Peptides against a protein of PDB entry 4HTP. Designs and how they scored, part 39

Target 1, 231 residues: chain A of PDB entry 4HTP
Amino acid sequence: SQTVASHVPFADLCSTLERIQKSKGRAEKIRHFREFLDSWRKFHDALHKNHKDVTDSFYPAMRLILPQLERERMAYGIKETMLAKLYIELLNLPRDGKDALKLLNYRTPTGTHGDAGDFAMIAYFVLKPRCLQKGSLTIQQVNDLLDSIASNNSAKRKDLIKKSLLQLITQSSALEQKWLIRMIIKDLKLGVSQQTIFSVFHNDAAELHNVTTDLEKVCRQLHDPSVGLSD

## One batch from the design tools (peptide; aimed at target 1 S39 F43)

Design b2_p20_8_s1 (made by RFdiffusion4, then SolubleMPNN; from b2_p20_8, 9 letters changed)
Fold by OpenDDE base, seed 1:
Structure b2_p20_8_s1 (fold): chain B 231 residues (1-231), chain A 20 residues (1-20)
Amino acid sequence: as target 1 above (231 residues)
Amino acid sequence: MEEELRKKWEEKIAAIEKEN
């Protein structure tokens, strides 16, 4: 059966995350998340109109928004230094060049943008003039590739990890890669707490997650914002 | 939501509703 995630471009999630990050106030950040979530739920209802017993939920998106709560997928084994080296290789950047040095020394403030310590932002500016303007991946495809990376990391298949990373990179815009990096590193820097994300998703979400520690169960059981745990 | 993004969601929903 088709999932919502198989229809939603990863770019749409990234655009939403970008808006959340750029918003100054908590209320505006919440609004952007709520609008994405509401659209997702409406799409779900339309997609599954004739199917009552579906396991599809917001989980494919939620696990990317709250990557620190991921429990199904094993560790990627990917750090900023690995990504830096990969980008230098892929983009054929001179090792002693400005852009390669920015990626490798991302913790040192060398630029005017104040992006020191934020590898994803540094990568974004390096990628922006070099990458596709529009990506082609769905949220489902991104999750599939991330699953592959985690599985191959567990199996110590470094070459296959690189293959999946290259597929992600070559099919993503600079903006999408910025957010993908943050998802892999598990630090989105949205400026909103986990509690806020849960509260917007469902009033009982934080409680259910505290008990189950299962993000998928939270998303499935609390898919309808009008149906509570005690219902 | 950005107007372009909103429009895309609406178009996708409408497309599914026509198939169903």
Scores: peptide ipSAE 0.358, ipTM 0.872, DockQ to the pose 0.703
OpenDDE base, seeds 2, 3, 4, 5: peptide ipSAE 0.345, 0.343, 0.338, 0.347; ipTM 0.865, 0.865, 0.865, 0.867; seed 4 fails the geometry check

Design b2_p20_8_s2 (made by RFdiffusion4, then SolubleMPNN; from b2_p20_8, 9 letters changed)
Fold by OpenDDE base, seed 3:
Formats: structure tokens, C-alpha cells, sequence
Structure b2_p20_8_s2 (fold): chain B 231 residues (1-231), chain A 20 residues (1-20)
């Protein structure tokens, strides 16, 4: 079955997240998220026109926006050090070179950008001159690859984990990889709370999540912003 | 950039509506 996530470029989500992060005020952050969500809902209505009782929802995007609430996937088993080593290998960076050392020592301030401790930002600047300008992955493809990583981590298949990571990296821009890293590490640094994200999605979302702890259930049951839990 | 993104989504929606 066709899903909204199969049509939405991952780049569009990343661009939205970047706008949210750069926005100073809560209202502006909310606006950018709402615009993305509204576009998603409109696309859903168009895609599923004449189809009742579809299981498709905002869940594929929501689980990337709130990765700390992920309960379906097992642990990725990926840390910053692993990603650093992977990038050094993939980009053929000199091991004693400036960029390799930045990735390995991301916690130590090495520059004027104030990015110390933010591995994703360090990676972004290393990747920017070396990666594709535009990625080709959809949100569904990103989720499929993340599912593969989690499953293979559980199965202790390191080779297949690397394969999926390489596919993510080689088909993503530097900006997309910045956000992908943050999704994997489960820290987006949006400057907006989980409660705010839920409140924009649906008035009852926070309550339903508190009871069920099931993000997919929240997205499915509260897909329509005008239909409440008691309806 | 936001307007361009909106336009792209609108174009996709219109395409889906014409195909359906």
C-alpha cells in the first residue's frame, strides 16, 4: 500500500527541522512544524482519496522527530565514535588530519563555531564540501534503513549494519546527514519541547502518549486534529 | 525556501489528484 512517507523526501523533513532549529521564538518554531504537518495531512487526504480506514499516519515522520520515544525499533548500537570512524574510512580522511581529529575529538572545542560536543554539527562541516548537494531518500526509505540497522544490531551482523549506514550516507546531503545523526543519537536540539510537538499535532496527543507510550497509536488514533479521544 | 517546498508539495498533491 502507498504511504505518504514513500512520497515525502527526507530532505523536506530535514529542511523543516533546520528551520525550526534556527528559529529563535517558540511561535516561529511551531509555525514551521505546523506547515510541514499540514502539508502531510493534505497529501494524505489526496493520496488516500476514496480509501477508508487506512493505517497510514504521521508516524513515519513523528518517530524521526521524536526519536527518544521510539519503541518499535530495537537499539541501533551506534555511537558517535563509531560514526566518526566510519566517516574517516568512507571519506578517506587522513587519520592524523584535521577533519579526522575533529570527528574523533568532537567534545573538545577546535574552532570558533561553538559546536563543541555536537557531533552532528562537526560532521556537517566535514561533510559539506564532500557530499551530494541533494539527497534522494524518502522518509520511508530512511525508516527502512533504520529498521535494518536495528534488526542487524540485534542479530550482531555488523557487516549489514555498515551496508545500511553506507546507503544512508551516500544518498544524503550533508544537511540530511546532520539530522540523521541526531535522529540516531536521539537528540535533535530543536529548542522545542516534546509537549509542544504533541500539542501542535493534536490536543490529546500528550495524554494518549502518556497512557499508551505508543507513538504509532497516537499518530493513528489522533490523525484527524478535529476528532478527540472521546469521539 | 519554504514557499518552494510548499509549491513542490502542492504540485505533488495536484498530480495525485489528477491520477486518482
Amino acid sequence: as target 1 above (231 residues)
Amino acid sequence: MLEELRRKWEEKIEKIEKEN
Scores: peptide ipSAE 0.103, ipTM 0.763, DockQ to the pose 0.796
OpenDDE base, seeds 1, 2, 4, 5: peptide ipSAE 0.073, 0.043, 0.102, 0.090; ipTM 0.706, 0.691, 0.759, 0.750

Design b2_p20_8_s3 (made by RFdiffusion4, then SolubleMPNN; from b2_p20_8, 9 letters changed)
Fold by OpenDDE base, seed 3:
Structure b2_p20_8_s3 (fold): chain B 231 residues (1-231), chain A 20 residues (1-20)
Amino acid sequence: as target 1 above (231 residues)
Amino acid sequence: SMEELRKRWEELIAKIEKEN
């Protein structure tokens, strides 16, 4: 079935998230999120013009924006240390080299940027001069790969986990990988609260989520911002 | 830029509308 997520580049989501993060004011952060959401809804309407009873919703994006609320996908079993080792291997970094040590010791202050403790930012700076490839993944493809990782983690298939991670990495820019890491670790550091994200999405979103704890249900039932829970 | 992102959305929508 056709979904909005199958058409939207993951890079565009990451670009939006980057803008949100860089914005200092709450209003600006909200604006960037709202613009992305509005575009998504507009595209949804065009894509599903002749199909009113579709299950497609903002869920594929929302679950990446609020990864801490993920309940459908099981745990990835991926931590910063694993990613560090993977990048060292993939990039063929000298183990005792500066960049390898930055990744392994990401919690230790090393630079002027104040990125200590933020593994994704450390990884970004290591990747930026080395990763020149333009990202090509859609949001759907990213979610499919993340589903694969979670499933294989549950099945204890480490080799298949690595395969999916490599596919994500090799088809993503440094910026996309920064955000992907944050999604996996479940800390986006957007500077905007979950409540704000829900409030922008739909006035009843927070309430419905509090009752159901089902992010997909929230996105599907409240797809139309003009239709409330009582309607 | 945000403008470029908007343009891409518009192009994507236009493509879908043409195909339908």
Scores: peptide ipSAE 0.369, ipTM 0.877, DockQ to the pose 0.766
OpenDDE base, seeds 1, 2, 4, 5: peptide ipSAE 0.368, 0.361, 0.356, 0.357; ipTM 0.876, 0.875, 0.873, 0.872; seed 5 fails the geometry check

Design b2_p20_8_s4 (made by RFdiffusion4, then SolubleMPNN; from b2_p20_8, 7 letters changed)
Fold by OpenDDE base, seed 1:
Structure b2_p20_8_s4 (fold): chain B 231 residues (1-231), chain A 20 residues (1-20)
Amino acid sequence: as target 1 above (231 residues)
Amino acid sequence: EMEELRKRWEELIEKIEKEN
């Protein structure tokens, strides 16, 4: 079935997340999220104009924005050290070189950027001169690849995990990879709380999530901001 | 940058509206 996520470039989500992260004030952060959400809802209405009772919702994006609340997809089994080694291999970085050491020793960076402990930021700077300027993945494709990683992790198929990761990496810009890493590690560092994200999405979202713990149900049942739980 | 994103959304919506 045709979904909003199959049309929206992953780059656009990443751009929004980047703006949220760079914004200093809560109000500005909220504004960027709201603008993306409103655009998504408008596109949904246009896409599904002639179709009632669709299951499509903001869920494909929400599960990437709040990856710590993921319950459908199993664990990736991926840590920063694994990603570091993968990048060193993929980029053919000298093992004793500056960039390889930055990735491996991301917790104690000697650099001027103050990005100590943020693997995604360190990776970004290593990737920026070496990767595509623009990615080609949709939000749906990213979720499909992440599903594959989780499934293969459960099945202990390490070779297939690597294959899916390579597909993500080779089809993504440095900025997109920064956010992919944060989604996989489940730490976006947006500077806004889960409660704030839910409150912007729908007034009843936090309550429904507290009861159901089902992010998809929250997104589907509360798709329309004007229709509440009591309706 | 925000203006560019907004424009892309508008273009995407317009494309779908023309296909319907």
Scores: peptide ipSAE 0.388, ipTM 0.881, DockQ to the pose 0.770
OpenDDE base, seeds 2, 3, 4, 5: peptide ipSAE 0.371, 0.379, 0.368, 0.369; ipTM 0.876, 0.879, 0.876, 0.875

## One batch from the design tools (peptide; aimed at target 1 P9)

Design b2_p21_1 (made by RFdiffusion4)
Pose (drawn by RFdiffusion4):
Structure b2_p21_1 (pose): chain A 221 residues (1-106, 117-231), chain P 21 residues (1-21)
Amino acid sequence: SQTVASHVPFADLCSTLERIQKSKGRAEKIRHFREFLDSWRKFHDALHKNHKDVTDSFYPAMRLILPQLERERMAYGIKETMLAKLYIELLNLPRDGKDALKLLNYGDFAMIAYFVLKPRCLQKGSLTIQQVNDLLDSIASNNSAKRKDLIKKSLLQLITQSSALEQKWLIRMIIKDLKLGVSQQTIFSVFHNDAAELHNVTTDLEKVCRQLHDPSVGLSD
Amino acid sequence: SQAERIAAWHTTHAENLAELE
């Protein structure tokens, strides 16, 4: 019943992605990712120490790291133009104001929102990776159910409980373009030698994370 | 609690980083 994702602050995933994006070289981008992945694996063993048929895996984090490969969630129905309106309303931004104009006259949208949010209010987030996933699930379902009001509410939960950095990265997860500077093939190869292959055949991110959870146990076994 | 669960993660993560040093 228990998950690694329920213990890991979304902030730690975000700080990892931030350092990855900031790194100039490939080796350094891989290092930052590998450290998070390795810690996740160590904590997985400690958490599920004496457990039987464990289905938990790196999937809750991997689906945010490779969001373009997201299949389980339907489309979110979220445009940058409406996030701008949501922030103007939420932050009580005067439309003649400098911050409102930056959002309206839209180095992607996530960065603009980052610069707007950074000097404001909350500096430390509270959500775990699991809670972020649960809320993204509600947003995708409510888009399918044509419930734009419930989408606004769920997105307001995500935004107001998160730091500027988390919001920058959350936006990028919703738009599905992280701009990390490291390829999908590279990310899969760091996770597991066989991961790129398994994903080619299955097109199934959760299956890859779960089946190839152990780096020393290959597809042949 | 959620705080205790986060703390457990941060302990494991810190230990992993110390092993690398």

Design b2_p21_1_s1 (made by RFdiffusion4, then SolubleMPNN; from b2_p21_1, 10 letters changed)
Fold by OpenDDE base, seed 2:
Structure b2_p21_1_s1 (fold): chain B 231 residues (1-231), chain A 21 residues (1-21)
Amino acid sequence: as target 1 above (231 residues)
Amino acid sequence: SQEEKIAQWQKIKQEHLEELE
């Protein structure tokens, strides 16, 4: 079955997240999220116009926006140190070089940007001059690869984990990788609360999530903003 | 094709943005 997530570039989500992060006010942050969400819903309606009872929802995007609420996939087993080593290898960075040291010592950066403790930002600046300008992955493909990583982590298949990570990295821009890293580490630093995201998505979303703790159910049952839990 | 899928999404997104202006 066709899904909205199979049509939406991961780059579009990342651009939205970037705009949210850069926005100073809550209202602007909400606006950017709402624009993406509304576009998603409109596309859903168009895509599924002649199909009733579809299970497709905003879940593929929502689980990337609120990765700390992920319950379907298990732990990735990936930390900043692992990613640092992977980037050093992949980019063929000199081990004693400036960029390698920045990645390894991301918590105490000596750089001008003040990105202490944010590995994703450190990685972004290292990647920016070295990676693709535009990624090629859809939201569905990103989720598939993340599912693979989690599954292989559970199975202790380190080689397959590396393979999936390499696919993510090589098919993503620096900006996309920044956000991907934050999704894996489960800290997006958007400057908006989980409650705000839920409130924009649906008035009943926070309540339903509090009861079910199932993000997919929340997205599916409350797909239509005009249909409440009591309806 | 994947390119066609993306194009369909981009079209609707653009239309939505234009409606908001």
Scores: peptide ipSAE 0.643, ipTM 0.945, DockQ to the pose 0.889
OpenDDE base, seeds 1, 3, 4, 5: peptide ipSAE 0.477, 0.629, 0.621, 0.636; ipTM 0.880, 0.942, 0.939, 0.943

Design b2_p21_1_s2 (made by RFdiffusion4, then SolubleMPNN; from b2_p21_1, 10 letters changed)
Fold by OpenDDE base, seed 2:
Structure b2_p21_1_s2 (fold): chain B 231 residues (1-231), chain A 21 residues (1-21)
Amino acid sequence: as target 1 above (231 residues)
Amino acid sequence: SQEEKIAQWEKIRQEHLEELE
């Protein structure tokens, strides 16, 4: 069955997240999220116009926006140090060079940007002059690769983990990789609360999640913003 | 094709954004 996530570029989600992060006010942050969500819902309606009983929902995007609430896939087993080493290898960075040291010592302020402690931002600036301008991955493909990483981590297949990571990295822009890193580390730094995200998604979303702790159920049962839990 | 799928999404998204202007 066709899913919305198979049509949506990961770049579009990342650009939305970037706009949310850059926005100063709560209202503006909410606006950017709502625009993406409404686009998703409109496309869902168009895609599934002739199919009433579909399980497709916003879940593929929501689990990337709220990665700390992920319960379906297990731990990735990936830390900043692993990613740093991977980037140094992949980009053929001199180990004693400025960029390699920035990645390895991401917690220490070395630059004017004040990005100390944010590995994803450090990586972004290293990647920006070196990677593709536009990625090619859909949200579904990103989730498939993340599923692969989690599965292979559980199976202790380090070689296959690396393979999936390389696929993610080589098919993503610097901006997409910044957000992908934050998704893996489970810290998006959007400046909006989980409660705000749920409230924009559906009025009953926070309550249903508090009871079920199942993000997929929340997205599926509350797919229609006009249909409540009591309906 | 994947390109066609993306184009379908982009069309709907663009139309939505234009409606909000």
Scores: peptide ipSAE 0.705, ipTM 0.960, DockQ to the pose 0.914
OpenDDE base, seeds 1, 3, 4, 5: peptide ipSAE 0.564, 0.699, 0.573, 0.704; ipTM 0.916, 0.959, 0.923, 0.960

Design b2_p21_1_s3 (made by RFdiffusion4, then SolubleMPNN; from b2_p21_1, 8 letters changed)
Fold by OpenDDE base, seed 2:
Structure b2_p21_1_s3 (fold): chain B 231 residues (1-231), chain A 21 residues (1-21)
Amino acid sequence: as target 1 above (231 residues)
Amino acid sequence: SQAEKVAQWQKIKAEHLAELE
């Protein structure tokens, strides 16, 4: 079935997240999220105009925005150290070089940017001069690859995990990889609470999630902001 | 094609943003 997520570039989500993170005020952060969400809903309506009974929802995006609430996928089994080693290998970084050491020692403040402990930011600066300027992945494709990683982690297929990670990395910009890393590690650092995200999505979203703990169900049942749980 | 899909999305996104101005 045709999905919105198959049309939306992962880059668009990442740019939205970047704008949210850079925004100082709660209102501005909310505005950026709302703009993306409303665009998604409008596109959904256009895409499914003749098909009222669709299972398509904001879930593919929401599960990336709130990765700590992911329940469908098993654990990725990926840590910062694994990613560091992967990047060193993939980018052919000298092991004793500055960039390799930055990735491996990401917890130690080594730079002027104050990014100590934020592996994704450190990776971003290493990747920026080395990666494509524009990625090619859709939100659906990103989710498919993440599904593969989780599945292969469960199956203890390390080689296949690496393959999927390489596909993610090679088809993503530095900015996209920054956010992808944060999604995998499950810490986006947006500066907005889960409650705020839910409240913007739908007035009843937080309540439904508290009861069901099912993010997909929340996104599907509360797809229309004008239709409440009691309707 | 994937390019066409993305173009469709970009069109709607652009239209939405224009309405907010």
Scores: peptide ipSAE 0.696, ipTM 0.956, DockQ to the pose 0.890
OpenDDE base, seeds 1, 3, 4, 5: peptide ipSAE 0.564, 0.688, 0.686, 0.691; ipTM 0.923, 0.955, 0.954, 0.955

Design b2_p21_1_s4 (made by RFdiffusion4, then SolubleMPNN; from b2_p21_1, 9 letters changed)
Fold by OpenDDE base, seed 2:
Structure b2_p21_1_s4 (fold): chain B 231 residues (1-231), chain A 21 residues (1-21)
Amino acid sequence: as target 1 above (231 residues)
Amino acid sequence: SQEEKIAQWQEIKAEHLEELE
């Protein structure tokens, strides 16, 4: 079955998240999220125009925006130190070089940007001159790879975890990788609350999530902003 | 194709942004 997530570049989600993060005011942050959401809904309507009772929803995007609420996939088992080592290997960085040390010692304030403790930002600056300018992954493909990582972590298949990570990394821009890292670590630092995201998505979303703790159910049942829980 | 899928999304997105202006 065709899904919206199979059409939407991961880059578009990342650019939206970047705009949200850079925005100073709550209203501007909300605007950027709303624009992405409305585009998604419009595309959903167009894609499924002749199909009734589709299960497709905003869930593929929402689970990346609110990764701390993920319940379908298990833990990735990935830490910053693992990613640092992987990047050093992949990028063939000198182990005693400045960039390798930045990745390994990401908690130490060594940079001019004040990004101490934010591994994703440290990685971004290392990756920017070395990676693709534009990624090729869709939101669906990103979720499939993340599912693979979680499954292989559960199965203790470290080699397959590395394989999936390499696919993510090699097909993503530096900006996309910054956000991907934050999704894996489950800290996006958007500057908006979970409640705000839910409120923009649907008026009843926070309530339904509080009862069900099921993000997919929230996205599916409340996919139409005009139809409430009581309807 | 994947390129066609992306193009369809980009078209809808562009139309939506134009409507907001």
Scores: peptide ipSAE 0.580, ipTM 0.928, DockQ to the pose 0.887
OpenDDE base, seeds 1, 3, 4, 5: peptide ipSAE 0.510, 0.527, 0.519, 0.574; ipTM 0.846, 0.873, 0.870, 0.926

Design b2_p21_2 (made by RFdiffusion4)
Pose (drawn by RFdiffusion4):
Structure b2_p21_2 (pose): chain A 221 residues (1-106, 117-231), chain P 21 residues (1-21)
Amino acid sequence: SQTVASHVPFADLCSTLERIQKSKGRAEKIRHFREFLDSWRKFHDALHKNHKDVTDSFYPAMRLILPQLERERMAYGIKETMLAKLYIELLNLPRDGKDALKLLNYGDFAMIAYFVLKPRCLQKGSLTIQQVNDLLDSIASNNSAKRKDLIKKSLLQLITQSSALEQKWLIRMIIKDLKLGVSQQTIFSVFHNDAAELHNVTTDLEKVCRQLHDPSVGLSD
Amino acid sequence: SEEEEEQREWWEELITEAEEE
C-alpha cells in the first residue's frame, strides 16, 4: 500500500531538474539525475524491506521527468494564456502593473511565472510527489468531465502550496516540455540498459519502471 | 554544493528512519 512517492518532497524532484537544466554538459546533467534515481532506489529497498508483491516503482517520478511520454493521464486542457489569467486573479495583480503585463504579453512561460513568483510569499513548498500526481490526476479527469471549475480548484491547490521553483517545474510538466538539455534516450539509458527497448515495444512508462526497477536484472530475465 | 550535501543528508536520514522501523 505504501509508496516512495508519498515520502519524497516534490521540491527535491524540482531542485534536481533545476540543476539538470542549469548544467552545461551531458555528464553533469546525468550526474544530477543519477543521484536522485539512486537515492530513490535505496529508499525503495528500505521502505519495502520485508514486503511481498510490490508494485511500487520510479514511475511517479519518471512520468514527471519524461512528461511527453505520459499515457495514463488524459490531456489537462491547460493553456499558458489561462495560467496567466489564473495568476493575475490569484496574486491580485493590477492589469496595468509590470508583473501582469509580463504574463499577458507572453525563456518559456514557466520562467516568466518563475520570475513573477520568486519575490512573493511562500518560499518553501509542502507537497510530496504523490500529492502532485494525485492533483494532476484530478485535473486530467476534470478536463475529461468538462469541469473547468474543478480544474481551477485543483490547480489552485497545486499552485498555492508550492514555491516558485516548484511552480516553474509544475508548469513545464503540464505543458510537457521540460527543456532539460538531455534526451529521452539518455534518460532511459541511465535508468536501465534495457529501458529504451522496453518502452519501444510497450509504449508503457509504468511497465518499464516496474519491470526494470532493478538495474542488475535485465529484460532477458 | 551545500545544497547537494543537505539533500544527501536528508536522504540518509529518511532511509535510516525507514530501517529503524

Design b2_p21_2_s1 (made by RFdiffusion4, then SolubleMPNN; from b2_p21_2, 8 letters changed)
Fold by OpenDDE base, seed 2:
Structure b2_p21_2_s1 (fold): chain B 231 residues (1-231), chain A 21 residues (1-21)
Amino acid sequence: as target 1 above (231 residues)
Amino acid sequence: SKELEELRKRWEELIKEFEEK
């Protein structure tokens, strides 16, 4: 069965997240998220107009927006140091070069951007002149690859982990990779709280999540913003 | 469907507008 996530480019989510992050005011941040969500719901209605009782929901996107609430997939086992080494290898960066050192020493202030401690931002600037301008992955494909990474980490299949990471990296823009890194590390730095995200999604979302701790259930049961928990 | 493709296009255009702001 087709899902909304199978049609939505990962780039669209990343662009939305980028706008949320860059927005100074809470209201603007909320607006960007709401507009993405509304578009998703409209697309859902169009995709499933002839189907009743679909299980498709916002969950594929929500689990990337709130990665710290992920309960379905196991741990990735990926840290910044692993990614740094991978990028140095993939991009054939001189080990003693400026860019390699930036990736390895991401915690130390280097440069004018003030991005010390944010590996994703450091990676972004290294990747920007070297990677695709536009990625090709859908949200579904990203989730599939992340599922693969988690599963293979649990199974201690390091080669397969690397394979999936390479697929993610080679098919993503620098901007998409910035956000992908943040999703893997589980820190998006959006400047909005979990409560705010839930409140925009549905009035009862925070309550249902507090009881169930099941993000998919929250997204599925509260898919329609006009239908509450008590209905 | 044609309708689905049109919706996708509009969504993509909307996202593009966000990038230009």
Scores: peptide ipSAE 0.211, ipTM 0.771, DockQ to the pose 0.061
OpenDDE base, seeds 1, 3, 4, 5: peptide ipSAE 0.066, 0.086, 0.129, 0.103; ipTM 0.663, 0.704, 0.722, 0.699

Design b2_p21_2_s2 (made by RFdiffusion4, then SolubleMPNN; from b2_p21_2, 10 letters changed)
Fold by OpenDDE base, seed 3:
Structure b2_p21_2_s2 (fold): chain B 231 residues (1-231), chain A 21 residues (1-21)
Amino acid sequence: as target 1 above (231 residues)
Amino acid sequence: SEEEKELKERWEKLIEEFLKK
């Protein structure tokens, strides 16, 4: 069956997240999220105009925006050090070179940008001159690859994990990889709380999540902002 | 911004493609 996530570029989600992060005020952060969500819902209605009872929802995007609430897929088993080593290998960076050392020593302030401790930002600057300007992955494809990573981590299939990571990296821009890293590490640094994200999504979202701890159920049952839990 | 406009246009195009079916 057709899903919204199979049509929405991952780049568009990343662009929205970038705008949210760069916005100083809570109101502006909320606006950017709301605009993306409204567009998603509008497309959902168009895509499913002849099918009223569908399981498709905002869940594919929501689980990337709130990755710390992920319960469907198992742990990735990926840390910053692993990603650093992978990038050094993939980009053929000299091991004693400046960029390799930046990735490995991401916790140590080395530059004027003040990005110490933020591996994703350090990776972004290393990747920016080396990666494609525009990625080709949809939100669905990103989730499929992340599912593969989690499944193969559970099965201890390191070679298949690497394969999926390579596919993510080679088909993503530097900006997309910045956000992908943050999704994997489960820290987006948006400057907006989980509660705010839920509140913008639906008035009853936080309550339903607190009871069920099921992000997909929250997205599906509260897909329509005008229909409450008690309805 | 120009980026916001481009994003909006992509959404509109995507929606139009399915409304015409």
Scores: peptide ipSAE 0.386, ipTM 0.870, DockQ to the pose 0.959
OpenDDE base, seeds 1, 2, 4, 5: peptide ipSAE 0.358, 0.325, 0.374, 0.373; ipTM 0.859, 0.847, 0.866, 0.865

Design b2_p21_2_s3 (made by RFdiffusion4, then SolubleMPNN; from b2_p21_2, 9 letters changed)
Fold by OpenDDE base, seed 3:
Structure b2_p21_2_s3 (fold): chain B 231 residues (1-231), chain A 21 residues (1-21)
Amino acid sequence: as target 1 above (231 residues)
Amino acid sequence: SKEEEELRQKWEEKIAEFEAK
């Protein structure tokens, strides 16, 4: 079945997240999120014009925006140290070199960008001169790869985890990888609360999530912003 | 911004492709 997520580049989500992060005011942050959401809903309506009862929803994007609320996937089993080692290997960085040490010692200030403790930002600057300028993955493909990682982690298939990670990395820009890392680590640092994201999505979203703890159910039942829980 | 407009246009083009089907 066709989904909106199968047509939306992951780069478009990352660009939106980048704009949200760079925005100083709450109102501006909300505007960027709302614009992405509105575009998604309009595309949904066009894609499913002749199909009234579809299960497609904003869920594929929402689970990446609120990764701490993920309940469908099992744990990735991925930490910053694992990613650091993977990047050192993949990029053939000298182990005693400046960039390798930045990745491994990401908690220590390097004095350049003030990014101490933010592994994703440190990775971004290492990746920027070395990665593709434009990624090729859709939101659905990213979710499929993340599903594979979680499943293979549960099955203790380290080789298959590495394969999926390499596919994510090699098909993503430095900016996309920055956000992907934050999604995996479950810390986007957007500067907006979960409550704000829910409130923009639907007035009843926070309440329904509090009761169900099911992010997909929230996205499906409250797909239409004009239709409430009592309707 | 220019980037916002480019993104908006990209979405509009995609939507138009499916509305025409």
Scores: peptide ipSAE 0.273, ipTM 0.826, DockQ to the pose 0.971
OpenDDE base, seeds 1, 2, 4, 5: peptide ipSAE 0.182, 0.197, 0.172, 0.194; ipTM 0.774, 0.781, 0.703, 0.712; seed 5 fails the geometry check

